# Peptides against a protein of PDB entry 4BOS: the designs that were tried, part 25

Target 1, 163 residues: chain A of PDB entry 4BOS
Amino acid sequence: PVLTRTVVPADNSCLFTSVYYVVEGGVLNPACAPEMRRLIAQIVASDPDFYSEAILGKTNQEYCDWIKRDDTWGGAIEISILSKFYQCEICVVDTQTVRIDRFGEDAGYTKRVLLIYDGIHYDPLQRNFPDPDTPPLTIFSSNDDIVLVQALELADEARRRRQ
Target 2, 163 residues: chain A of PDB entry 4BOS as posed
Amino acid sequence: PVLTRTVVPADNSALFTSVYYVVEGGVLNPACAPEMRRLIAQIVASDPDFYSEAILGKTNQEYCDWIKRDDTWGGAIEISILSKFYQCEICVVDTQTVRIDRFGEDAGYTKRVLLIYDGIHYDPLQRNFPDPDTPPLTIFSSNDDIVLVQALELADEARRRRQ

## One batch from the design tools (peptide; made by RFdiffusion4, then SolubleMPNN)

Design b1_p12_3_s2 (from b1_p12_3, 6 letters changed)
Fold by OpenDDE base, seed 5:
Structure b1_p12_3_s2 (fold): chain B 163 residues (1-163), chain A 12 residues (1-12)
Amino acid sequence: as target 1 above (163 residues)
Amino acid sequence: SSSEPYSGPLYK
């Protein structure tokens, strides 16, 4: 089994496309972003006490309006929200640092998904199998640390290609 | 472990 990345469009919504891809089992849908942005805004708006200005860096209302724009980039806040919504760990491997940030790691989720991030773009990761009849896997056990090792290897290779 | 929070892709 080999961990590979699926390159999604760099259209300012790559995070949302990537998350959708992995949580839906490998479905590439670049048109998913508007609804995911709306979802995040709805979640944030529903709990202004938790999603405070201290967390958002702007007022709750300002954030909701901002994230719904088609040209704004999602980051850690959005990943955290999506992790909670989909009830899974979202593990992001950074090719610049060769490190993995785990979102939702303390929530006790049994599943994890993986993204690769290069500082300006997110792509989803999937496990490919040698058996052509076995479809790629995007949802892993939260106990599967092998996939994290593979993600680090993938990131390290990507970093070396840029050096 | 988590480091600095990702800001996502750079705005263009």
Scores: peptide ipSAE 0.045, ipTM 0.741, DockQ to the pose 0.092; fails the geometry check
Fold by OpenDDE base, seed 2:
Structure b1_p12_3_s2 (fold): chain B 163 residues (1-163), chain A 12 residues (1-12)
Amino acid sequence: as target 1 above (163 residues)
Amino acid sequence: SSSEPYSGPLYK
């Protein structure tokens, strides 16, 4: 497929690095994680009624302290928060199941970004173009279903490599 | 590692 994967460091912050990469148009910055974690904590702290213990699995304050640690992993909650913050769908293709979960799919966003996930690691996806002067695309139309097909193909290939 | 979708461990 024309969709390609950029491997980011496996430093417990790969989700944040990957999201930052795609929403910023292909900027790889592993040092973005602390600020990304603080961003999430700030959002959570700002709305304790919505981000309740029922949602977080811990108190609002405990979650904020937890997510700001440099050794804690982000997951669905963090992806959902980042989807809302960046006002885009975050589509995660899972190489273990070859399925895509679309976070923010009901929000009516016009843009989508894609991550690939293997159960313990996130990487960003981008579309490369034949023209070497055209930079890779990381932000897609939410109507671009072709990119989802390409993501599934990429995930299936990855799964086969591990079988 | 977790039963929740795309969730990670508490510590690593």
Scores: peptide ipSAE 0.040, ipTM 0.720, DockQ to the pose 0.118
Fold by OpenDDE base, seed 4:
Structure b1_p12_3_s2 (fold): chain B 163 residues (1-163), chain A 12 residues (1-12)
Amino acid sequence: as target 1 above (163 residues)
Amino acid sequence: SSSEPYSGPLYK
């Protein structure tokens, strides 16, 4: 088995496309971003006490309007929110640092998904199997540390190709 | 800040 990336469009919504891909079991849908943005805005709006200016860097309402724009970039805040919504750990391997940030790691989720990030773009990761009849896996056990090692290897290879 | 592609965690 090998961990591979599926390159999604380098539009301003690659994070949302990537998250959707992995949490839906490998469904590439670049058109999912508007709904993903609305979902995040809805969650943020539902709890203005928690999602404060201190967290958002702007008022709750301003953030909701901002994230629903088609040209704003999602980051750690959005990943954290999506992790909670989908009830899974979202692991992001960074090709610049060859490190993995685990979002939702303290929540006790049984599932994890993986993204690869290069500083400006997100792509989803999947495990491919030798058996052609076995579909790629995008949702892993939160106890599967092998996939994290494979993600680090993938990121390291990517970094070496660029340095 | 969420305006950056990769900012800090949600929880401070």
Scores: peptide ipSAE 0.039, ipTM 0.742, DockQ to the pose 0.432
Fold by OpenDDE base, seed 3:
Structure b1_p12_3_s2 (fold): chain B 163 residues (1-163), chain A 12 residues (1-12)
Amino acid sequence: as target 1 above (163 residues)
Amino acid sequence: SSSEPYSGPLYK
């Protein structure tokens, strides 16, 4: 089995496209972004006590309007929200630092998904199997540390290629 | 929230 990267469009919604891809088992749908943005806005709006101005950096309402724009970038806040919503760890391997940030790691989730990030773009990761009839895997056990090693290897190779 | 792809606070 080999961990591979699926390149999604380099639009302002690559994070949402990538998350959708991995949590839905490998479905590439760039058109998913508007609804995912609305989902995040709905979650944030539903709990203004937790999603406070201190957390968001702007008022709850301002954030909701902002994240629903088609040209705004999602980051750690959005990943955290999506991790909680989908009840899985979202592991982001950074090609610039060759490290993995694990979102939702203390929530006790049994599943994890992986993204690769280069500082401005997100792509999803998947495991391909030798048997061509076995579809790629995007949802891993939270105990599968091998996939994290493989993700770090991909990031390290990507970094070396840019040097 | 941040306008950058990876900035912003982590989940508490």
Scores: peptide ipSAE 0.040, ipTM 0.738, DockQ to the pose 0.449; fails the geometry check

Design b1_p12_3_s3 (from b1_p12_3, 6 letters changed)
Fold by OpenDDE base, seed 5:
Structure b1_p12_3_s3 (fold): chain B 163 residues (1-163), chain A 12 residues (1-12)
Amino acid sequence: as target 1 above (163 residues)
Amino acid sequence: SSSEPYRGPLYK
């Protein structure tokens, strides 16, 4: 079994598309972004005490209006929110630094999903199996540290290709 | 605007 990258459209919603892909078991749906943006805005609006200006970098209302735009990019805040919503650890491997940031690692989730990030684009990662009848896996055990090693290897290879 | 980690450009 090998870890591979599925290239999603390089639009302003690649994070949402990538998250949707991995949490839904490998479903590519570039049209998922508007609803995911609304979901995030709804969650943020529901808890203004936690999602304060200190956390958001802007007022709660300003953030909600901003994230619902069709041209704004998701980042760490949105990943954290989606991790909590989907009750899974979201691991992001950065090809520029060859480092993995784990979102939701302290929540005790039993599942993890993986994204690869190059500074301007997100893609989902999946495990492919030798048996063609076995579908790719996108949801891993939070104890599966081998997949993290494989993700780092992918990032390192990607980095070397650009140097 | 946001300086938070993992943010990409707003426009292509």
Scores: peptide ipSAE 0.058, ipTM 0.741, DockQ to the pose 0.094
Fold by OpenDDE base, seed 2:
Structure b1_p12_3_s3 (fold): chain B 163 residues (1-163), chain A 12 residues (1-12)
Amino acid sequence: as target 1 above (163 residues)
Amino acid sequence: SSSEPYRGPLYK
């Protein structure tokens, strides 16, 4: 039962690749990014009252065009949207601060997934099992706080490696 | 926008 990091490409779409990986149970598909960007744009466009300029930092239309570019970076807004879409808590452990932000924590989701973030790159996290016939786990119970401790340990180790 | 949480610069 070891939490490990799968390094995904640093191609400006690592957030989307990482989210796709964990919510799909460990499927690495860097080509998923364009469709995930379009998905987010579709969701944002569908609710201009909620996804206002105040939230987006730009008009609804401008955001939709922006997020669909292949070089724009996703962040908290996109994570929040994806959390809602996939109906899971998305936990992001930051290696710079060694803290976890839990997106969707107040939504009552029963599942959580984990990403590791260093300020410029996202990677997915997975739990590996000693039995080689048991595939890695990427979707955890929202009550599994042990995995959060393990994520913090990974982040702390990563931070120490840079110091 | 790098000023927003978990966002980095547009260009690496």
Scores: peptide ipSAE 0.051, ipTM 0.732, DockQ to the pose 0.097
Fold by OpenDDE base, seed 1:
Structure b1_p12_3_s3 (fold): chain B 163 residues (1-163), chain A 12 residues (1-12)
Amino acid sequence: as target 1 above (163 residues)
Amino acid sequence: SSSEPYRGPLYK
């Protein structure tokens, strides 16, 4: 089995497209972003005590309006929210630093998904199998540390290609 | 607008 990336459009919503891809088992749907953004806004709006200005960097209301725009970029807070919503660990491998940040790692989730990030773009990662008729896997066991090693290797190769 | 990790520019 080999870990590969699926390149999604660089349309300001690549984070949401990538998360949707992996949590839905490999469904590429660039049109999912508006609903994903609204989902996040709904979650944030539902708990203004937790999602305070201190957490969001702006008022709860301002954030909700901002994240629902089609040209604003998601980041760590959105990943954290989506991790909690989908009840899975979201692992982001950064090609600039060749490190993995694990969101939801202390929540006790049994599943993990992986994204690759280069500082301005997110793509989803998937495991391809030797049998071409076996569909790629996007949802892994949270105990599958081999996939994390493979992700680091993939990121390191990407970094070397840029330098 | 945010400088939080994994935030990109508002516009490409």
Scores: peptide ipSAE 0.054, ipTM 0.734, DockQ to the pose 0.097
Fold by OpenDDE base, seed 3:
Order: sequence, then C-alpha cells, then structure tokens
Structure b1_p12_3_s3 (fold): chain B 163 residues (1-163), chain A 12 residues (1-12)
Amino acid sequence: as target 1 above (163 residues)
Amino acid sequence: SSSEPYRGPLYK
C-alpha cells in the first residue's frame, strides 16, 4: 500500500475541502467549504467560554464572522475544532519541516485522518491498495503508525523536490 | 494571524 495525496483546489478553502475528503472516505467536494465554515462558526458560537479571545485571537463574534468569509484561511484552531467534531485525530504532515502534528491525540479517538501541508496549502492523504477494486483508505486506526511514517516519507520527498 | 500554526495569509 502506498500513501498518496489528492490535490484539491487552492481556493482559500483547501483545509475544509481536505478534511471533508478524508472524513467522508475520499469524497472530493470543493463546494463543501461554506457549510464547513458555518459548522465551525456554529460550534465556536455555542461555547464562548471555551472559545475565548485567548484562543481565537479575536472576539467570539468576530471570529465567527471572519471564518464564514469565503476568502479566509483555516488553521490550527479550525483543525482542532474539526478533530473534535468528527471525533478523530487529524494528523498534519508539514512538508516544510517534515514534521507531523497530531490534533486530538489526547482525546482517545480510535481513528485518524491525514493532511499534507506546505505552509500555504492543504491536501488530503489516502492509502492506495494494489487491488484496483479496493478503494483508497482515508480513515486509519489511531494505532496505525505506519501511515505516519509514510506521511513523513511523502513530506520529505516533497521537500527535496522543492530544494 | 498568519503567524499562527498552519494558518497562511487571507488570500492565495
């Protein structure tokens, strides 16, 4: 099995598209972003005590308005929220540093999904199987450390190609 | 902020 990336559009919503892709088992839907942005805003608005200015860097209301714009970028805050919502680890491999950050790793989730990030763009990762009739896997066991190794290898190769 | 982890600029 080989870990590969699916390139999603660089339309300011690549994070949301990528997350949707992996949590839905490999469904590419760039049109999912507005709803996902609204979902995040709804979650944030529902718990202003937790999602404070200290976390958001802006007021709860300001954040909600901001994240619902179609031209704003998601980041660690949004990944954390989506990890909690989908009840899975979101593992982000960074091609700039060849590091993996595991969001939700302390929550005890049984599943993980993987994204690859280059500093300005997110893409989803999937495991392809030799059997062409076996669809790619996007949801992994949280104990599957092999996929993390493969993600690091993928990121390292990407970095080498740029340097 | 663009300095936040995994967050880039507003526009690509």
Scores: peptide ipSAE 0.057, ipTM 0.734, DockQ to the pose 0.112

Design b1_p12_3_s4 (from b1_p12_3, 6 letters changed)
Fold by OpenDDE base, seed 3:
Structure b1_p12_3_s4 (fold): chain B 163 residues (1-163), chain A 12 residues (1-12)
Amino acid sequence: as target 1 above (163 residues)
Amino acid sequence: SSSEPYSGPLKR
């Protein structure tokens, strides 16, 4: 099996598209972003005590209005929220630093998904199998450390190509 | 939240 990258559109919503892809088992839907933005806003709005201005960097209401715009970028806080919502570890491999940030790593989730990030763009990762009739896998065991090694190798190769 | 793809605060 080999870990590969699926390139999603380089729009302002690549994070949401990528997360949707991996958590839904490999469904590419660039139109999913508006609903995912609304989902995040709904979660944030539902708990203003937890999602405070100190955490959000703006008022709860301002954040909700902001994240629902089609031209704003999601980041670490959105990944954290989505990790909790989908009850999975979201692992982001960075091609600039060749490191993996694991969101939800302390929550005890049994599943993990992987994204690759280059500083301005997110793409989803998937495992392809030799049998062409076996569909690619996007949801891994949280104990599968081999996939993390493969992700680091993929990121390192990407970094070398840009040097 | 930040306007950058990977910046911004983390949940505690």
Scores: peptide ipSAE 0.041, ipTM 0.754, DockQ to the pose 0.412
Fold by OpenDDE base, seed 1:
Structure b1_p12_3_s4 (fold): chain B 163 residues (1-163), chain A 12 residues (1-12)
Amino acid sequence: as target 1 above (163 residues)
Amino acid sequence: SSSEPYSGPLKR
């Protein structure tokens, strides 16, 4: 089995598309972003004490309005929220640093999903199997450290190709 | 979150 990336559109919503892809088992739906944005806004709005201005960098209401725009980019805050919502660890391998940022790592989730990030764009990662009739896997055991190694290898290769 | 279109970098 090999780990590969599925390139999603660079339409300002690549994070949401990528997360949706992996948590739904490999469903590519670029139109999922509006609902994903609304979901995040709903969660943030539901707990203004936790999602404070200090965390958001803006008022709770301002953030909710901002994240629901179709041209704003998600980042660490949104990934953290989505990790909690989907009850899985979201691992993001960065091709610029060849490091993995793990979101939800302390929550005790049994599942993990993987994204690859180049500083401005997110793509989902999947495991392909030798049997062509076996669909790719996007949801891994949180004990599967091999997939993390493979993700780092992908990131390292990507970095070398850009140099 | 940033006032820019980008909401912020990943944690390190």
Scores: peptide ipSAE 0.042, ipTM 0.734, DockQ to the pose 0.238
Fold by OpenDDE base, seed 5:
Structure b1_p12_3_s4 (fold): chain B 163 residues (1-163), chain A 12 residues (1-12)
Amino acid sequence: as target 1 above (163 residues)
Amino acid sequence: SSSEPYSGPLKR
């Protein structure tokens, strides 16, 4: 079994596409972003006390309008929200730093999914199996630390390619 | 630390 990257479109919505891919078990749907943006806006709007200006960097309403645009980038705030919504850890391996940021790690989720990030683009990660009849895995046990090691290896290789 | 557009749990 090997961890591999599925390249999704660089259309400003790569985070949403990538998250959708992994949480849906490997379904590539570049058209998923509008609904996911709306979902995030809805969640943020529903709790203005928690999602304060201090967290958002802008007013709650401004953020909601902003994230629903088709050309705005998702980041840590959106990942955190999606982690909570899908009830899983979202682990992001950064190819620039070769480090993993784990979102939702303290929530007690039993599942984790993985993304790879290069500073301007997100892609989903999946585990491929030697048996061609076994489909790739995108949802891992939160106890599976091997997949994190493999993700770091991917990131390190990617970093070396750019140097 | 994480690169933009994320930095830890907060969006950069």
Scores: peptide ipSAE 0.047, ipTM 0.765, DockQ to the pose 0.240; fails the geometry check
Fold by OpenDDE base, seed 2:
Structure b1_p12_3_s4 (fold): chain B 163 residues (1-163), chain A 12 residues (1-12)
Amino acid sequence: as target 1 above (163 residues)
Amino acid sequence: SSSEPYSGPLKR
């Protein structure tokens, strides 16, 4: 089995598309972005005490309006929110630094999903199996450190291609 | 690109 990358559209919503892909078991649906944005806005609006201006960099209401725009980029805040919502670690391997940030790592989740990030674009990762009848795996055990090693290898290869 | 690892800017 090998870890592979599925390239999703670079349409400003690649983070949401990528997260949706991995948490739904490998479903590519670029049209999921508006709903994902609304989901995040709903969560933020539901807890203005936690999602304060200090966290958001803008008022709660301003953030909700902002994130629902189809041209705004998701980042760490959105990943953190989605990690909590889906109750899984979201592990992002950065091809620029060849490092993994594990969102939700302290929450005790039993599952993890993986994204690859190059500084401006997110893609989902999946494990492919030699058996052609076995579909790719996108949801891993949070104890599966081998997949993290494979993600780092994939990121390192990507970095070398840009050098 | 962004100055922060996971920023949330507007697309140019």
Scores: peptide ipSAE 0.038, ipTM 0.719, DockQ to the pose 0.113

Design b1_p12_4_s1 (from b1_p12_4, 6 letters changed)
Fold by OpenDDE base, seed 3:
Structure b1_p12_4_s1 (fold): chain B 163 residues (1-163), chain A 12 residues (1-12)
Amino acid sequence: as target 1 above (163 residues)
Amino acid sequence: SLLDRIPERAGA
């Protein structure tokens, strides 16, 4: 089995497209972004005490209006929200630092998904199998440390190619 | 925190 990257469009919504891809088992749908943005806005709006201005960097209402724009970028805040919503660990491997940041790691989720990040763009990762009739896997056990090693290998190779 | 390490928005 080999871990591979699926390149999604660089349209300011790559994070949402990538998360949707992995949590839905490998469905590439760039048109999912508006709904993903609305989902996040809904969650944030539902709990203004938790999602405070201190966390958001702007008022709750301002954030909700802002994140629903099609030209604004998601980041750690959105990843943490999506991790909680989908009840899975979201692991982001950074090609610049060759490190993995794990969102939801302390929540006790049994599943994890993986994204690869280069500092501005997110792509989803999937495990491909030798049998062509076996579909790629995007949802892994939270105990699967091999996939994390493979993700680091991908990031390290990407970094070397840019040097 | 992790929220500070990964940019919350397009590069600062």
Scores: peptide ipSAE 0.046, ipTM 0.740, DockQ to the pose 0.511
Fold by OpenDDE base, seed 2:
Structure b1_p12_4_s1 (fold): chain B 163 residues (1-163), chain A 12 residues (1-12)
Amino acid sequence: as target 1 above (163 residues)
Amino acid sequence: SLLDRIPERAGA
């Protein structure tokens, strides 16, 4: 089994597309972004005490309006929200630093999904199996540290290609 | 912070 990336469009919504891909078991649907943005806005709006201006960098309402724009980029805040919503760790391997940031790592989730990030673009990761009839896996055990090693290897290879 | 390491938030 090998860990590979699926390149999603660089359309300002790559984070949402990538998260949707992995949490839905490998479904590539760039049209999911507006709904994902609305989902995040709904969650943020539902808890203005937690999602304060200090956290958002803007008022709760301003953030909700902002994140629903088609051209705004998701980041750590959105990943954290989606981790909570889908009840899984979202592990982001960074090709610039060759390190993994684990969102939701303290929540006790039993599942993890993986994204690869190059500083301006997110792609989803999946495990491919030798049996062609076995579909790729995108949802892993939170105890599967082998997949994290494979993600780091993939990131290191990507970094070397840019040098 | 994690926000600092994920610059899409700041860059967009």
Scores: peptide ipSAE 0.045, ipTM 0.738, DockQ to the pose 0.450
Fold by OpenDDE base, seed 5:
Structure b1_p12_4_s1 (fold): chain B 163 residues (1-163), chain A 12 residues (1-12)
Amino acid sequence: as target 1 above (163 residues)
Amino acid sequence: SLLDRIPERAGA
Protein backbone atom coordinates (compact mmCIF):
# COMPACT_ATOMS: atom_id res chain seq x y z
CA PRO B 1 0.00 0.00 0.00
CA VAL B 2 1.20 3.50 -0.88
CA LEU B 3 -0.04 6.93 0.15
CA THR B 4 -0.63 9.24 -2.81
CA ARG B 5 -1.80 12.78 -3.50
CA THR B 6 -4.80 13.67 -5.65
CA VAL B 7 -4.31 17.11 -7.15
CA VAL B 8 -7.49 19.20 -6.95
CA PRO B 9 -8.03 22.51 -8.78
CA ALA B 10 -5.88 25.39 -7.54
CA ASP B 11 -8.82 27.68 -6.87
CA ASN B 12 -10.00 29.57 -3.79
CA SER B 13 -11.84 26.46 -2.58
CA CYS B 14 -9.09 23.81 -2.61
CA LEU B 15 -9.43 23.22 1.15
CA PHE B 16 -13.15 22.51 0.92
CA THR B 17 -12.72 20.31 -2.15
CA SER B 18 -9.96 18.36 -0.39
CA VAL B 19 -11.94 17.82 2.82
CA TYR B 20 -15.02 16.75 0.87
CA TYR B 21 -12.89 14.28 -1.10
CA VAL B 22 -11.49 12.48 1.95
CA VAL B 23 -14.63 12.44 4.13
CA GLU B 24 -16.76 11.14 1.24
CA GLY B 25 -14.36 8.28 0.50
CA GLY B 26 -12.64 9.69 -2.56
CA VAL B 27 -15.26 11.74 -4.37
CA LEU B 28 -13.89 14.69 -6.34
CA ASN B 29 -16.49 17.46 -6.47
CA PRO B 30 -15.07 20.93 -7.20
CA ALA B 31 -18.58 22.37 -6.88
CA CYS B 32 -18.98 21.36 -3.22
CA ALA B 33 -17.54 24.58 -1.77
CA PRO B 34 -20.65 26.82 -1.67
CA GLU B 35 -22.55 24.34 0.49
CA MET B 36 -19.57 23.76 2.78
CA ARG B 37 -19.07 27.51 3.19
CA ARG B 38 -22.73 27.85 4.14
CA LEU B 39 -22.39 24.98 6.62
CA ILE B 40 -19.42 26.63 8.33
CA ALA B 41 -21.19 29.98 8.50
CA GLN B 42 -24.23 28.30 10.04
CA ILE B 43 -22.14 26.58 12.71
CA VAL B 44 -20.23 29.77 13.56
CA ALA B 45 -23.43 31.82 13.76
CA SER B 46 -25.00 29.26 16.11
CA ASP B 47 -22.33 29.70 18.81
CA PRO B 48 -21.12 33.31 19.10
CA ASP B 49 -19.79 32.66 22.62
CA PHE B 50 -17.31 30.05 21.40
CA TYR B 51 -16.61 31.58 18.00
CA SER B 52 -15.67 34.97 19.41
CA GLU B 53 -13.98 37.90 17.71
CA ALA B 54 -10.73 36.86 19.41
CA ILE B 55 -10.83 33.54 17.55
CA LEU B 56 -12.25 34.78 14.25
CA GLY B 57 -10.26 38.01 13.95
CA LYS B 58 -13.53 39.77 13.10
CA THR B 59 -17.07 39.85 14.45
CA ASN B 60 -19.13 36.68 14.20
CA GLN B 61 -21.43 38.21 11.59
CA GLU B 62 -18.54 39.64 9.57
CA TYR B 63 -16.86 36.24 9.48
CA CYS B 64 -20.02 34.49 8.34
CA ASP B 65 -20.46 36.95 5.48
CA TRP B 66 -16.77 36.68 4.61
CA ILE B 67 -16.48 32.88 4.52
CA LYS B 68 -19.56 32.59 2.30
CA ARG B 69 -17.81 34.59 -0.44
CA ASP B 70 -16.57 32.30 -3.21
CA ASP B 71 -13.20 34.10 -3.41
CA THR B 72 -12.07 33.70 0.23
CA TRP B 73 -9.74 30.96 1.47
CA GLY B 74 -10.23 28.54 4.32
CA GLY B 75 -7.67 27.61 6.95
CA ALA B 76 -7.29 26.36 10.51
CA ILE B 77 -10.62 27.72 11.74
CA GLU B 78 -12.53 25.99 8.95
CA ILE B 79 -10.57 22.74 9.40
CA SER B 80 -11.39 22.73 13.12
CA ILE B 81 -15.08 23.26 12.40
CA LEU B 82 -15.18 20.54 9.74
CA SER B 83 -13.36 18.12 12.06
CA LYS B 84 -16.10 18.59 14.65
CA PHE B 85 -18.87 18.35 12.07
CA TYR B 86 -17.61 15.14 10.46
CA GLN B 87 -16.47 13.69 13.81
CA CYS B 88 -12.97 12.80 12.64
CA GLU B 89 -9.38 13.95 13.03
CA ILE B 90 -8.14 16.06 10.14
CA CYS B 91 -4.38 15.71 9.80
CA VAL B 92 -2.56 18.30 7.69
CA VAL B 93 0.98 17.54 6.57
CA ASP B 94 2.96 20.67 5.63
CA THR B 95 5.54 20.28 2.84
CA GLN B 96 7.36 23.46 3.88
CA THR B 97 8.09 22.29 7.43
CA VAL B 98 7.58 18.51 7.10
CA ARG B 99 5.30 18.38 10.11
CA ILE B 100 1.75 17.24 10.78
CA ASP B 101 -0.87 19.35 12.51
CA ARG B 102 -3.74 17.29 13.87
CA PHE B 103 -7.15 18.86 14.31
CA GLY B 104 -9.57 17.12 16.66
CA GLU B 105 -6.80 15.04 18.23
CA ASP B 106 -8.23 15.47 21.74
CA ALA B 107 -11.84 14.68 20.84
CA GLY B 108 -11.51 10.89 20.95
CA TYR B 109 -12.47 10.29 17.32
CA THR B 110 -11.82 6.80 15.95
CA LYS B 111 -11.24 7.99 12.37
CA ARG B 112 -8.78 10.35 10.69
CA VAL B 113 -8.34 11.85 7.23
CA LEU B 114 -5.25 13.46 5.71
CA LEU B 115 -4.51 16.59 3.68
CA ILE B 116 -1.24 17.87 2.27
CA TYR B 117 -0.50 21.61 2.35
CA ASP B 118 2.33 23.51 0.64
CA GLY B 119 1.70 26.99 2.05
CA ILE B 120 -0.60 27.96 -0.80
CA HIS B 121 -2.61 24.89 -1.82
CA TYR B 122 -4.43 21.97 -0.15
CA ASP B 123 -4.73 18.48 -1.66
CA PRO B 124 -6.25 15.25 -0.30
CA LEU B 125 -4.27 12.09 0.45
CA GLN B 126 -5.36 8.50 -0.16
CA ARG B 127 -3.96 4.99 0.28
CA ASN B 128 -3.74 2.94 -2.90
CA PHE B 129 -3.67 -0.85 -2.87
CA PRO B 130 -1.86 -3.32 -5.15
CA ASP B 131 -5.15 -4.98 -6.06
CA PRO B 132 -6.68 -2.82 -8.80
CA ASP B 133 -10.15 -3.95 -7.75
CA THR B 134 -9.70 -2.48 -4.26
CA PRO B 135 -10.61 1.22 -4.23
CA PRO B 136 -8.33 3.76 -2.53
CA LEU B 137 -8.85 4.44 1.18
CA THR B 138 -9.27 8.00 2.48
CA ILE B 139 -10.60 7.33 6.00
CA PHE B 140 -8.10 5.75 8.39
CA SER B 141 -8.14 4.50 11.96
CA SER B 142 -6.96 7.07 14.48
CA ASN B 143 -4.61 4.31 15.67
CA ASP B 144 -2.97 4.03 12.24
CA ASP B 145 0.33 5.81 12.82
CA ILE B 146 1.86 4.23 9.72
CA VAL B 147 -0.17 6.54 7.51
CA LEU B 148 1.29 9.54 9.38
CA VAL B 149 4.81 8.28 8.69
CA GLN B 150 3.93 7.84 5.03
CA ALA B 151 2.51 11.37 4.93
CA LEU B 152 5.74 12.79 6.35
CA GLU B 153 7.74 10.88 3.75
CA LEU B 154 5.53 12.25 1.00
CA ALA B 155 5.95 15.79 2.33
CA ASP B 156 9.72 15.42 2.61
CA GLU B 157 9.95 14.27 -1.00
CA ALA B 158 7.84 17.23 -2.11
CA ARG B 159 10.06 19.62 -0.14
CA ARG B 160 13.21 18.25 -1.76
CA ARG B 161 11.69 18.71 -5.22
CA ARG B 162 11.35 22.44 -4.56
CA GLN B 163 15.01 22.79 -3.46
CA SER A 1 -1.34 28.39 18.54
CA LEU A 2 -2.47 25.80 16.02
CA LEU A 3 -5.04 28.25 14.68
CA ASP A 4 -2.22 30.64 13.79
CA ARG A 5 -0.16 27.90 12.16
CA ILE A 6 -2.41 27.17 9.19
CA PRO A 7 -3.42 30.41 7.42
CA GLU A 8 -6.94 31.07 6.21
CA ARG A 9 -5.51 32.80 3.16
CA ALA A 10 -2.35 31.42 1.59
CA GLY A 11 -1.25 33.40 -1.43
CA ALA A 12 -2.72 36.49 -3.10
Scores: peptide ipSAE 0.047, ipTM 0.742, DockQ to the pose 0.630
Fold by OpenDDE base, seed 1:
Structure b1_p12_4_s1 (fold): chain B 163 residues (1-163), chain A 12 residues (1-12)
Amino acid sequence: as target 1 above (163 residues)
Amino acid sequence: SLLDRIPERAGA
């Protein structure tokens, strides 16, 4: 089995597309972003005490309006929210630092998904199997640390190719 | 913090 990257469009919504891809088992749907943006806004709006201005960098209402724009960028805040919503750990491997940031790591989730980030773009990661008839896997056990090692290897290779 | 470190793009 090999961990591979699926390149999604760089259309300001790559984070949402990537998350959707992995949590839905490998479904590439660039049109998913509007719904995911609305989902995040709904969650944020539902708990203004937790999602405070201190966390959001803007008022709760302003954030909700902002994130629903089709040209605004998601980040760690959105990943954290999506991790909680989908009840899975979201692991982001950074090709610039060759580090993995884990969201939801303390929540006790049994599943994890992986994204690769290069500083300006997110893509999903998947495990491909030798049997061509076996579909790729995007949802891993939270105990599967091998996939994290493989992700780091991918990131390191990517970094070297850009040196 | 992690919340501040991983934007969808680098920088502001």
Scores: peptide ipSAE 0.047, ipTM 0.731, DockQ to the pose 0.434

